# Peptides against a protein of PDB entry 3HTU: the designs that were tried, part 20

Target 1, 75 residues: chain A of PDB entry 3HTU
Amino acid sequence: RRPEEWGKLIYQWVSRSGQNNSVFTLYELTNGEDTEDEEFHGLDEATLLRALQALQQEHKAEIITVSDGRGVKFF

## One batch from the design tools (peptide; aimed at target 1 E62 G71 K73)

Design b2_p20_6_s1 (made by RFdiffusion4, then SolubleMPNN; from b2_p20_6, 10 letters changed)
Fold by OpenDDE base, seed 5:
Structure b2_p20_6_s1 (fold): chain B 75 residues (1-75), chain A 20 residues (1-20)
Amino acid sequence: as target 1 above (75 residues)
Amino acid sequence: MVTEEDIELLRERLEKLKKE
């Protein structure tokens, strides 16, 4: 899959799941229990980042970088 | 738009992961 295709899958999950908290660590998205049944579970961080960057270009997400790691907010 | 509250939340989540 292309990064944009992964991005679509991720965003669809976010939209369907009705999360109370729209902020995620990158680790939670690919290694968390909440996404165990999703196709993007286990996705390597590099590919995940590219997927999120694709969503960011569409203003559907914003990647957040802090000293302890990275996360993302979905819109 | 990402707010300061969003960043604080992220930091908290990351801190929890570090302690695992």
Scores: peptide ipSAE 0.679, ipTM 0.899, DockQ to the pose 0.755
OpenDDE base, seeds 1, 2, 3, 4: peptide ipSAE 0.676, 0.676, 0.675, 0.680; ipTM 0.898, 0.898, 0.898, 0.900; seed 4 fails the geometry check

Design b2_p20_6_s2 (made by RFdiffusion4, then SolubleMPNN; from b2_p20_6, 11 letters changed)
Fold by OpenDDE base, seed 4:
Structure b2_p20_6_s2 (fold): chain B 75 residues (1-75), chain A 20 residues (1-20)
Amino acid sequence: as target 1 above (75 residues)
Amino acid sequence: MVTQEDIELLKKRLEELKLK
């Protein structure tokens, strides 16, 4: 899958799931319990980042970098 | 727009992961 395609799947999950939080760590998206049944579970971080960057271009997400790691806010 | 609250939330989540 292309990054844009992964981004679509991720965003669909965010939108359709009952998740109230719009901020996630990158780890939570690919290794969290909440995404165990999602196709993007286990996705390598590099590919995930590219997917999120694609969403970022669409103003659907913003990648956040702090000292202890990275996360993302979905819009 | 990412707010300071968002940042603090993220930091908290990251810290929780480190505690595992």
Scores: peptide ipSAE 0.691, ipTM 0.903, DockQ to the pose 0.765
OpenDDE base, seeds 1, 2, 3, 5: peptide ipSAE 0.683, 0.686, 0.685, 0.685; ipTM 0.902, 0.903, 0.902, 0.902

Design b2_p20_6_s3 (made by RFdiffusion4, then SolubleMPNN; from b2_p20_6, 10 letters changed)
Fold by OpenDDE base, seed 4:
Parts: structure tokens; C-alpha cells; sequence
Structure b2_p20_6_s3 (fold): chain B 75 residues (1-75), chain A 20 residues (1-20)
């Protein structure tokens, strides 16, 4: 899958689960319990980041970087 | 728009992960 395609799947999950405007660590998106049944579970962080960057271009997400790691807010 | 509250929440989440 292309990053844009992964982004679509991720955003669909966020939207369907009613978690828009929520903040996630990158880890919990791909390794968390809440996404165990999602196709993007286990996705490598590099690919995840590219997917989120695609969403960011669409103003559907904003990647957040702090000293201890990265996360994302979905809109 | 990412707020300061969002940032603090993220930091908290990351700290929790760090403790595992």
C-alpha cells in the first residue's frame, strides 16, 4: 500500500471510532490494543509517518514532535 | 490546531510508554 492508502485506513478508523480531535502516540496507533484488529496494526513507524504526512497535507492530521517522541492529532 | 493541552497529553502518553 502507498502511504496515502495507509493514511486513508488510519483516518477511517479514527473517524469511525469517534476519535477525531484526539491525540495519539505513533506507538499506540500501530501497537496499541485499540488497533489490534486494524490492517495498520504492526505497521512500521517510517511508513506510518509517511501516511500521517499525507493526511497532514489534507489538513486531517498534525504530527507533533516533542523531546520524548512523536504523536499525532487528527481533525 | 494543536493546543498546549494536546502537547501535554502527548507528553503524558509518551512518559507512560517510557515506563513500560
Amino acid sequence: as target 1 above (75 residues)
Amino acid sequence: MVTQEDIELLKKKLEELKKK
Scores: peptide ipSAE 0.746, ipTM 0.927, DockQ to the pose 0.890
OpenDDE base, seeds 1, 2, 3, 5: peptide ipSAE 0.745, 0.742, 0.742, 0.745; ipTM 0.927, 0.926, 0.926, 0.927

Design b2_p20_6_s4 (made by RFdiffusion4, then SolubleMPNN; from b2_p20_6, 10 letters changed)
Fold by OpenDDE base, seed 4:
Structure b2_p20_6_s4 (fold): chain B 75 residues (1-75), chain A 20 residues (1-20)
Amino acid sequence: as target 1 above (75 residues)
Amino acid sequence: MVTEEDIELLKERLEELKKK
């Protein structure tokens, strides 16, 4: 899959899962229990990041970098 | 827009991961 395609799957999950929190660590998206049944579970962080960057270009997400790691806010 | 509350939430989540 292309990054944009992964981004679509991720955003669909965010939109449909009923999650109250719109902020996630990158680890939570690919290794968390909440995404265990999703196709993007286990996705390598590099590919995930590219997917999120695609969403970011669409103003559907913003990648957040802090000292202890990275996360993302979905819109 | 990412708010300060968003940042703090993220930091908390990251700290929780470090404890594991």
Scores: peptide ipSAE 0.680, ipTM 0.907, DockQ to the pose 0.770
OpenDDE base, seeds 1, 2, 3, 5: peptide ipSAE 0.677, 0.676, 0.677, 0.680; ipTM 0.905, 0.905, 0.905, 0.906

Design b2_p20_7 (made by RFdiffusion4)
Pose (drawn by RFdiffusion4):
Structure b2_p20_7 (pose): chain A 75 residues (1-75), chain P 20 residues (1-20)
Amino acid sequence: as target 1 above (75 residues)
Amino acid sequence: HVTDEDLELLEEKLEEEREE
């Protein structure tokens, strides 16, 4: 599955819960306790980073760099 | 866009993940 197909699925999960301006770590998206029964749970950080970069090009997400890791804000 | 409050919240989340 390509980066942008994960990007669409990630974006849909964020939008439907009312988290349209929420900030997330990349870890908690693929490994957190809120996304356990989500389809993208277990996705590697590299592919997730690319899916997020595709969303950023669509102005649907902004990747945040915080020293020892990565996060993201959705719009 | 990202604000200082967002950066602080993210930092706290990353610290919590480290503690686990």

Design b2_p20_7_s1 (made by RFdiffusion4, then SolubleMPNN; from b2_p20_7, 8 letters changed)
Fold by OpenDDE base, seed 5:
Structure b2_p20_7_s1 (fold): chain B 75 residues (1-75), chain A 20 residues (1-20)
Amino acid sequence: as target 1 above (75 residues)
Amino acid sequence: MVTEEDLEKLREKLEKLKAE
């Protein structure tokens, strides 16, 4: 899958689970309990980041970088 | 937009992750 395709799957999960406007760490998206049954679970961080960047270009997400790591907010 | 509350929530999550 291309990054934008992964982004679509991730955003669909966020929307269907009613977690829009929520903040996630990158880790919990791909390694968390809440996404264990999702196809993007276990996705490598590099590909995840590219997927989120694709969503960011569509104004559906914003990647957040702080001193202790990175996260993302979905819109 | 990302709010200060969003940043606080993220920091809390990252702190918990770091503690693991």
Scores: peptide ipSAE 0.717, ipTM 0.915, DockQ to the pose 0.856
OpenDDE base, seeds 1, 2, 3, 4: peptide ipSAE 0.714, 0.712, 0.713, 0.717; ipTM 0.914, 0.914, 0.914, 0.915

Design b2_p20_7_s2 (made by RFdiffusion4, then SolubleMPNN; from b2_p20_7, 9 letters changed)
Fold by OpenDDE base, seed 5:
Structure b2_p20_7_s2 (fold): chain B 75 residues (1-75), chain A 20 residues (1-20)
Amino acid sequence: as target 1 above (75 residues)
Amino acid sequence: MVTQEDLEKLRKKLEKLKAE
């Protein structure tokens, strides 16, 4: 899958689970309990980041970088 | 937009993750 395709799957999960406007760490998206049954579970961080960047270009997400790591907010 | 509350939530999550 291309990054934008992964982004679509991730955003669909966020929307269907009613977690829009929520903040996630990158880790919990791909390694968390809440996404264990999702196809993007276990996705490598590099590909995840590219997927989120694609969503960011569509104004559906904003990647957040702080001293202790990175996260993302979905819109 | 990302709010200050969003940042605080993220920091808390990252701190918890770091502690694990």
Scores: peptide ipSAE 0.725, ipTM 0.918, DockQ to the pose 0.856
OpenDDE base, seeds 1, 2, 3, 4: peptide ipSAE 0.722, 0.722, 0.719, 0.724; ipTM 0.917, 0.915, 0.916, 0.918

Design b2_p20_7_s3 (made by RFdiffusion4, then SolubleMPNN; from b2_p20_7, 10 letters changed)
Fold by OpenDDE base, seed 5:
Structure b2_p20_7_s3 (fold): chain B 75 residues (1-75), chain A 20 residues (1-20)
Amino acid sequence: as target 1 above (75 residues)
Amino acid sequence: MVTEEDLKKLRERLEKLKKE
């Protein structure tokens, strides 16, 4: 899959899951319990980042970088 | 737009992961 395709899958999950929090760590998205049954579970961080960057270009997400690591907010 | 509350939540989660 291309990064854009991964981004689509991730965003679809976010939209349908009804999560209380729209902010995630990158680790949570690919290694968390909530995404164990998703196709993107286990996705390497580099590919994940590219997927999120694709969403960011569409203003559907914003990647956040802090001292302790990175996360993302979905819109 | 990312808010201060968003950042707070993120930092808290990252801290938990760091402790693991």
Scores: peptide ipSAE 0.684, ipTM 0.899, DockQ to the pose 0.754
OpenDDE base, seeds 1, 2, 3, 4: peptide ipSAE 0.676, 0.676, 0.676, 0.681; ipTM 0.897, 0.896, 0.897, 0.899

Design b2_p20_7_s4 (made by RFdiffusion4, then SolubleMPNN; from b2_p20_7, 8 letters changed)
Fold by OpenDDE base, seed 5:
Structure b2_p20_7_s4 (fold): chain B 75 residues (1-75), chain A 20 residues (1-20)
Amino acid sequence: as target 1 above (75 residues)
Amino acid sequence: MVTEEDLELLRKKLEELKKK
């Protein structure tokens, strides 16, 4: 899958679960319990980041970088 | 828009990860 395709799957999950406007760490998206049944579970962080960047271009997400790591907010 | 509350939550989550 291309990054944009992964982004679509991730965003669909966020929407279905009613977690729009929620903040996630990159880790919990791919390694968390809440996404264990999702296709993107276990996705490498590099690919995840590219997927989120695709969503960011569409103004559906914003990647956040702080001193202790990165996260993302979905809109 | 990312708010200060969002940042606080993210920092909290990251701190929890760091403890693992």
Scores: peptide ipSAE 0.730, ipTM 0.923, DockQ to the pose 0.852
OpenDDE base, seeds 1, 2, 3, 4: peptide ipSAE 0.730, 0.727, 0.725, 0.730; ipTM 0.923, 0.922, 0.921, 0.923

Design b2_p20_8 (made by RFdiffusion4)
Pose (drawn by RFdiffusion4):
Structure b2_p20_8 (pose): chain A 75 residues (1-75), chain P 20 residues (1-20)
Amino acid sequence: as target 1 above (75 residues)
Amino acid sequence: EALAEATLKEEAEAEALTRE
C-alpha cells in the first residue's frame, strides 16, 4: 500500500472522531492505545512519515519536529 | 517508556501552540 493510501485512511480516522485540529505523536498513531483496533496500527514510522508528507502537500497535516521524535497536527 | 512518550506528546502540543 502506497504512502498516500495510508494517508487517506489516517485522515479519515482523524476527521470522523472530531479531532480535526488534534496533535499526535507518530508513535501513538501506529502503536497507541486509542488506535489499537485501527487498520494502520502497526505501520512502520518510515511509511507513516511518507503518508503524512502526502497529507501535508494537501494542506491536511503539519509535521512537527520535537527533538527526539516526530508529531503531526491535522486540519 | 510510557513516561517518555507522554513527555514527547506534551512537547509536540507546546510546539504546535507556538506555531499558532

Design b2_p20_8_s1 (made by RFdiffusion4, then SolubleMPNN; from b2_p20_8, 15 letters changed)
Fold by OpenDDE base, seed 5:
Structure b2_p20_8_s1 (fold): chain B 75 residues (1-75), chain A 20 residues (1-20)
Amino acid sequence: as target 1 above (75 residues)
Amino acid sequence: SKEKREELKKKIEEKAKELE
């Protein structure tokens, strides 16, 4: 899959899951319990980042970088 | 570690609030 395609799958999950917390670490998205049944579970971080960057271009997410790592906020 | 991930999450959440 292309990054854009992964982004679509991720955002669909976010939209349908009804998560109260729309902020995630990158680890949570690919290794968390909440996404165990999702196709993007286990996705490498580099590909995940590209997917999120695609969503960011669409203003559907914002990648958050701090000293110890990265996360994302979905809109 | 799990603890480090939790701390990271908190930092991300704090920064996310600043972006609102």
Scores: peptide ipSAE 0.690, ipTM 0.919, DockQ to the pose 0.861
OpenDDE base, seeds 1, 2, 3, 4: peptide ipSAE 0.688, 0.682, 0.682, 0.688; ipTM 0.918, 0.916, 0.916, 0.918

Design b2_p20_8_s2 (made by RFdiffusion4, then SolubleMPNN; from b2_p20_8, 15 letters changed)
Fold by OpenDDE base, seed 1:
Parts: structure tokens; C-alpha cells; sequence
Structure b2_p20_8_s2 (fold): chain B 75 residues (1-75), chain A 20 residues (1-20)
């Protein structure tokens, strides 16, 4: 899958689960309990980041970087 | 630990929106 395709799957999950406007750590998205049944569970962080960047271009997400790590907010 | 990071990220996002 292309990063854009992964982004689509991720955003679909966010929307269907009603978790828009919430913040996730990158680890939580791919390794957390909430996404254990999702296709993108276990996705490598590099590919995840590219997927989120694609969503960011569409104004569907914002990647947040702080000293302690990175996360993402979905819109 | 993860929860703390999420709180920090949330706070950072809120601050960014406030300054925007």
C-alpha cells in the first residue's frame, strides 16, 4: 500500500470510531490496544509518518512534535 | 508514560490553536 492508502485506512478508523479531534501518539496508533484489529496495526513508524503526512496535506490531521515525542491530532 | 505524552501533545495542540 502507498502512504496515501494507509492514511485513508487510518482516517476511516478514526471517523468510524468517533475519535476525531483526539490526539494519539504514533505508538498508540500502531501498537495500542484500540487498533489491534485494524489493518494498520503493527505498521512501521516510517510508513505511518508518511501516511499521516498525506492526511496532513488534506487538513485531516496535524502531526505534533514535542521534546518527549510525536503524536497526531485528527480533524 | 504514554498517557503523559498524550497530555503534553494535547496541550501543545491547544496552545498552537490559541496562538493561531
Amino acid sequence: as target 1 above (75 residues)
Amino acid sequence: EKERLEELLKKAQEKAEELE
Scores: peptide ipSAE 0.084, ipTM 0.594, DockQ to the pose 0.338
OpenDDE base, seeds 2, 3, 4, 5: peptide ipSAE 0.062, 0.066, 0.074, 0.071; ipTM 0.569, 0.573, 0.579, 0.577

Design b2_p20_8_s3 (made by RFdiffusion4, then SolubleMPNN; from b2_p20_8, 15 letters changed)
Fold by OpenDDE base, seed 5:
Structure b2_p20_8_s3 (fold): chain B 75 residues (1-75), chain A 20 residues (1-20)
Amino acid sequence: as target 1 above (75 residues)
Amino acid sequence: SKEKLEELKKKIEEKAKELE
């Protein structure tokens, strides 16, 4: 899958999961319990980042960087 | 570690508030 395709899958999950918290660390997106049944679980961080960057271009997400890691806010 | 991830999450959430 291309990063854009991964982004679509991720955003579909976010939109349909009913999760009230739309802010995630990158780790919990791909390694967390909430996404264990999702195709993108276990996705490498590099590909994940590219996927999120694609969503960011669509204004569906914003990657958040802090001193000790990264996360994302979905819109 | 779990604790570090929780701290990271908190920092991300705090910064996310600035994006609203």
Scores: peptide ipSAE 0.605, ipTM 0.892, DockQ to the pose 0.843
OpenDDE base, seeds 1, 2, 3, 4: peptide ipSAE 0.601, 0.597, 0.592, 0.599; ipTM 0.890, 0.888, 0.887, 0.890

Design b2_p20_8_s4 (made by RFdiffusion4, then SolubleMPNN; from b2_p20_8, 16 letters changed)
Fold by OpenDDE base, seed 4:
Structure b2_p20_8_s4 (fold): chain B 75 residues (1-75), chain A 20 residues (1-20)
Amino acid sequence: as target 1 above (75 residues)
Amino acid sequence: KKKELEELLEKIKKKAEELE
């Protein structure tokens, strides 16, 4: 899959899950229990980042960088 | 790792608040 295809799958999950919190660390997004059954679970961080960057270009997400890691906010 | 993840998440959430 291309990064933008992964992005689509991720965003679909976010949209359908009905979660009240749209902020994730990159780790919990692909390694957390909440996404254990999703196709993108276990996705490498490099590919994940590219996927999220694709979503960011569409204004569907914003990657958040702090001193000791990265996360993402979905819109 | 759980504690570390929670701390990171908290930092990210705080920064995310600035985006609203």
Scores: peptide ipSAE 0.406, ipTM 0.827, DockQ to the pose 0.830
OpenDDE base, seeds 1, 2, 3, 5: peptide ipSAE 0.357, 0.362, 0.379, 0.372; ipTM 0.811, 0.813, 0.816, 0.818

## One batch from the design tools (peptide; aimed at target 1 F24 E28 F75)

Design b2_p21_1 (made by RFdiffusion4)
Pose (drawn by RFdiffusion4):
Structure b2_p21_1 (pose): chain A 75 residues (1-75), chain P 21 residues (1-21)
Amino acid sequence: as target 1 above (75 residues)
Amino acid sequence: SLPTVTEEDHELLHEKLEEEE
């Protein structure tokens, strides 16, 4: 599955829950306790980062750099 | 227009990363 197909699925989960301006760690998205039964749970950080970059190009997400890791804000 | 983040977003993210560590 390509980066942008994960990007669509990631974006749909965020939009439907009312988290349209929420900030997430990349870890919590693929390994957190809220996304356990989500389809993207267990996705590697590299593919996740690319899926997020595709969303950023669509102005649907902003990747945040915080020293020892990565996060993302969705719009 | 391009989306942006505030300092509060960076602080919130930083706290989450500390909790995960």

Design b2_p21_1_s1 (made by RFdiffusion4, then SolubleMPNN; from b2_p21_1, 9 letters changed)
Fold by OpenDDE base, seed 5:
Structure b2_p21_1_s1 (fold): chain B 75 residues (1-75), chain A 21 residues (1-21)
Amino acid sequence: as target 1 above (75 residues)
Amino acid sequence: SKPTVTEEDYKLLEERLKKLK
């Protein structure tokens, strides 16, 4: 899958689960219990970032960086 | 207009990251 395709899958999950306007760590998205049954579970961080960047260009997400790591807010 | 991240969002993320350590 291309990054934008991964982004679509991730955003669909966020929307279906009613978690729009929520913040996630990158780890929670790909390694968390809530996404164990999702196709993007276990996705490498590099590919995840590219997927999120695609969503960011569409104003559907924003990658957040703090001192202890990175996360993302979905809109 | 472009959606924005709030200060509360940053604080929440920091709290989540602390729990992962």
Scores: peptide ipSAE 0.652, ipTM 0.893, DockQ to the pose 0.886
OpenDDE base, seeds 1, 2, 3, 4: peptide ipSAE 0.645, 0.647, 0.638, 0.651; ipTM 0.892, 0.892, 0.889, 0.893

Design b2_p21_1_s2 (made by RFdiffusion4, then SolubleMPNN; from b2_p21_1, 8 letters changed)
Fold by OpenDDE base, seed 5:
Structure b2_p21_1_s2 (fold): chain B 75 residues (1-75), chain A 21 residues (1-21)
Amino acid sequence: as target 1 above (75 residues)
Amino acid sequence: SKPTVTQEDVDLLKERLEELK
């Protein structure tokens, strides 16, 4: 899958689960319990980041970088 | 207008990241 395709799957999950406006660590998205049944579970962080960057271009997410790691807010 | 990340969001993220340590 292309990053944009991964982004679509991730955002669909966020929307279906009613978690718009929620903040996640990148780890939670790919390794958390809440996403165990999703296709993007286990996705490598580099590919995840590219997917989120695609969503960011559409103003559907914003990647947050702090000293201890990265996360994302979905809109 | 463009959606915005707030300081509250950042603080929440920091809390989550600390839990991962």
Scores: peptide ipSAE 0.677, ipTM 0.901, DockQ to the pose 0.838
OpenDDE base, seeds 1, 2, 3, 4: peptide ipSAE 0.671, 0.670, 0.671, 0.667; ipTM 0.900, 0.899, 0.899, 0.898

Design b2_p21_1_s3 (made by RFdiffusion4, then SolubleMPNN; from b2_p21_1, 8 letters changed)
Fold by OpenDDE base, seed 5:
Structure b2_p21_1_s3 (fold): chain B 75 residues (1-75), chain A 21 residues (1-21)
Amino acid sequence: as target 1 above (75 residues)
Amino acid sequence: SKPTVSEEDIELLRKRLEELK
């Protein structure tokens, strides 16, 4: 899958689960219990980041970087 | 206009990241 395709899957999950306007750590998205049944579970962080960057271009997400790590807010 | 991340969002993220430690 292309990063844009992964981004679509991730955003669909966020929307279907009613978690728009919520913040996630990158770890939660790919390693969390809430996404265990999702196709993007276990996705490497590099690919995840590219997927989120694609969503960011569409103003559907914003990647947040702090001292302890990275996360993302979905819109 | 582009949606924005608030200070509250950032603080929430910091909290989540601390929980991972």
Scores: peptide ipSAE 0.669, ipTM 0.903, DockQ to the pose 0.895
OpenDDE base, seeds 1, 2, 3, 4: peptide ipSAE 0.662, 0.660, 0.661, 0.664; ipTM 0.901, 0.900, 0.900, 0.902

Design b2_p21_1_s4 (made by RFdiffusion4, then SolubleMPNN; from b2_p21_1, 10 letters changed)
Fold by OpenDDE base, seed 5:
Structure b2_p21_1_s4 (fold): chain B 75 residues (1-75), chain A 21 residues (1-21)
Amino acid sequence: as target 1 above (75 residues)
Amino acid sequence: SKPTVSEEDIKELRERLEKLK
């Protein structure tokens, strides 16, 4: 899958689960219990980042970087 | 207009990251 395709899957999950306007760590998106049944579970961080960047271009997400790590807010 | 991240969002992220430690 292309990063854009991964982004679509991730955003669909966020929307279907009713978690719009929520903040996630990058880790919990791909390694968390809440996404264990999702196709993007276990996705490497590099690919995840590219997927989120694609969503960011569409104003559907914003990647957040702090000293302790990275996360994302979905809109 | 582009949606923006708030300071509260950042605070929440920091809290979540702390829980991973």
Scores: peptide ipSAE 0.712, ipTM 0.916, DockQ to the pose 0.857
OpenDDE base, seeds 1, 2, 3, 4: peptide ipSAE 0.710, 0.706, 0.708, 0.711; ipTM 0.915, 0.915, 0.915, 0.916

Design b2_p21_2 (made by RFdiffusion4)
Pose (drawn by RFdiffusion4):
Structure b2_p21_2 (pose): chain A 75 residues (1-75), chain P 21 residues (1-21)
Amino acid sequence: as target 1 above (75 residues)
Amino acid sequence: SHVTEEDVEELEEKIEEEKEE
């Protein structure tokens, strides 16, 4: 599955829950306790980063750099 | 819309909590 297909799924989960301006760690998206029964749970951080970069190009996400890791804000 | 200083502080806190676990 390509980066942008994950991106569409990631974006749909965020939009439907009312988290349209929420900030997430990349870890909590693929490994957190809120996304356990989500389809993207277990996705590697490299593919996730690329899916997020595709969303950023569509102005649907902004990747945040915080020293020892990565996060993202969705729009 | 864009990332604010408050978002960055919130993210730091989350990363610290994850490291403690």

Design b2_p21_2_s2 (made by RFdiffusion4, then SolubleMPNN; from b2_p21_2, 9 letters changed)
Fold by OpenDDE base, seed 5:
Structure b2_p21_2_s2 (fold): chain B 75 residues (1-75), chain A 21 residues (1-21)
Amino acid sequence: as target 1 above (75 residues)
Amino acid sequence: STVTEEDIEKLKKKLEELKKK
């Protein structure tokens, strides 16, 4: 899959799931319990980042970088 | 489509929890 395709899958999950928090760490997206049954579970961070960057270009997400790591907010 | 200070705080908290694992 291309980054844009991964981004689509991720965004679909975020939109359809009953998540009360739109802020995620990169780790919980690909290694968390909530995404164990998703196709993007286990996705390497580099590919994940590219996927999120694609969403960011569409203003559907914003990657957040802080001292202890990175995360993302979905819109 | 804006990240707020609260969002950043939430992220920091989550990251701290990960470090403790």
Scores: peptide ipSAE 0.731, ipTM 0.920, DockQ to the pose 0.778
OpenDDE base, seeds 1, 2, 3, 4: peptide ipSAE 0.728, 0.728, 0.728, 0.730; ipTM 0.920, 0.920, 0.920, 0.920

Design b2_p21_2_s3 (made by RFdiffusion4, then SolubleMPNN; from b2_p21_2, 10 letters changed)
Fold by OpenDDE base, seed 4:
Structure b2_p21_2_s3 (fold): chain B 75 residues (1-75), chain A 21 residues (1-21)
Amino acid sequence: as target 1 above (75 residues)
Amino acid sequence: SSVTQEDIEELRKRLEELKKK
């Protein structure tokens, strides 16, 4: 899958689960219990980041970087 | 669509909790 396609799957999950406007760590998205049954679970961080960057271009997400790591807010 | 300081603080909290595991 292309990053854009992964982004679509991720955003669909966010929307279906009613978690819009929520903040996640990158780890939670791919390694958390809440996404265990999702196709993107276990996705490598590099690919995840590209997927989120694609969503960011669509103003559907914003990647957040802090000292302890990175996360994302979905809109 | 903008990230607030509250969002950042929440992220920091989540990262800290993750670090404790």
Scores: peptide ipSAE 0.706, ipTM 0.910, DockQ to the pose 0.892
OpenDDE base, seeds 1, 2, 3, 5: peptide ipSAE 0.702, 0.701, 0.704, 0.705; ipTM 0.908, 0.909, 0.909, 0.910

Design b2_p21_2_s4 (made by RFdiffusion4, then SolubleMPNN; from b2_p21_2, 10 letters changed)
Fold by OpenDDE base, seed 4:
Structure b2_p21_2_s4 (fold): chain B 75 residues (1-75), chain A 21 residues (1-21)
Amino acid sequence: as target 1 above (75 residues)
Amino acid sequence: GSVTQEDIELLKEKLKELKEK
């Protein structure tokens, strides 16, 4: 899958689960319990980041960087 | 949308919890 395709799957999950406007760590998106049944579970962080960047270009997400790591907010 | 300070603080807390595990 291309990054934008992964982004679509991730965003669909966020939307369907009613978690828009929520903040996630990158880890919990791909390694968390809540996404165990999702196709993007286990996705490497580099690919995840590219997927989120694609969503960011569409103003559907914003990647947040702090001292202890990165996360993302979906819109 | 936009990221708020509250969002940032929440993220920091989440990351802190991950680090502690």
Scores: peptide ipSAE 0.719, ipTM 0.911, DockQ to the pose 0.909
OpenDDE base, seeds 1, 2, 3, 5: peptide ipSAE 0.717, 0.715, 0.714, 0.719; ipTM 0.911, 0.910, 0.909, 0.911

Design b2_p21_3 (made by RFdiffusion4)
Pose (drawn by RFdiffusion4):
Structure b2_p21_3 (pose): chain A 75 residues (1-75), chain P 21 residues (1-21)
Amino acid sequence: as target 1 above (75 residues)
Amino acid sequence: PRRFATDADFEEAEEKIEAEK
């Protein structure tokens, strides 16, 4: 599955729950306790980073750099 | 138009990453 297909799925999960301006760590998206039964749970951080970059190009997400890791804000 | 994360968003992301560790 390509980066942008994950991106569409990630974006749909965020939009439907009312988290349209929420900030997430990349880890909590693929490994957190809220996304356990989500389809993208277990996705590697590299592919996730690319899916997020695709969303950023569509102005649907902003990737945040915080020293020892990565986060993301969705719009 | 493109939007950007605020300083508050960076602080929140930092706090989450520290809690996870």

Design b2_p21_3_s1 (made by RFdiffusion4, then SolubleMPNN; from b2_p21_3, 12 letters changed)
Fold by OpenDDE base, seed 3:
Structure b2_p21_3_s1 (fold): chain B 75 residues (1-75), chain A 21 residues (1-21)
Amino acid sequence: as target 1 above (75 residues)
Amino acid sequence: SRKFATEEDYELAKKRLEELK
């Protein structure tokens, strides 16, 4: 899958689970209990970041970094 | 890294993200 395709899957989960406007760490998205059944669970961080950056270009997410950690908000 | 090094950084990140429109 391309990053844009992963982004679509992630955003579909966000939308159908009512997580719009929710905040996650990148770790929570791919390692958290809430996403255990999703295809993107366990996705490598580099690919996840590119997927989220694709969503960010569409104004569907915004990524921030603090120290060595990263988080994202979905819109 | 994938997770924040400290709880303080985690909470700071969440606060910043929650303020985004």
Scores: peptide ipSAE 0.235, ipTM 0.777, DockQ to the pose 0.087
OpenDDE base, seeds 1, 2, 4, 5: peptide ipSAE 0.171, 0.116, 0.137, 0.092; ipTM 0.726, 0.689, 0.706, 0.686; seed 5 fails the geometry check

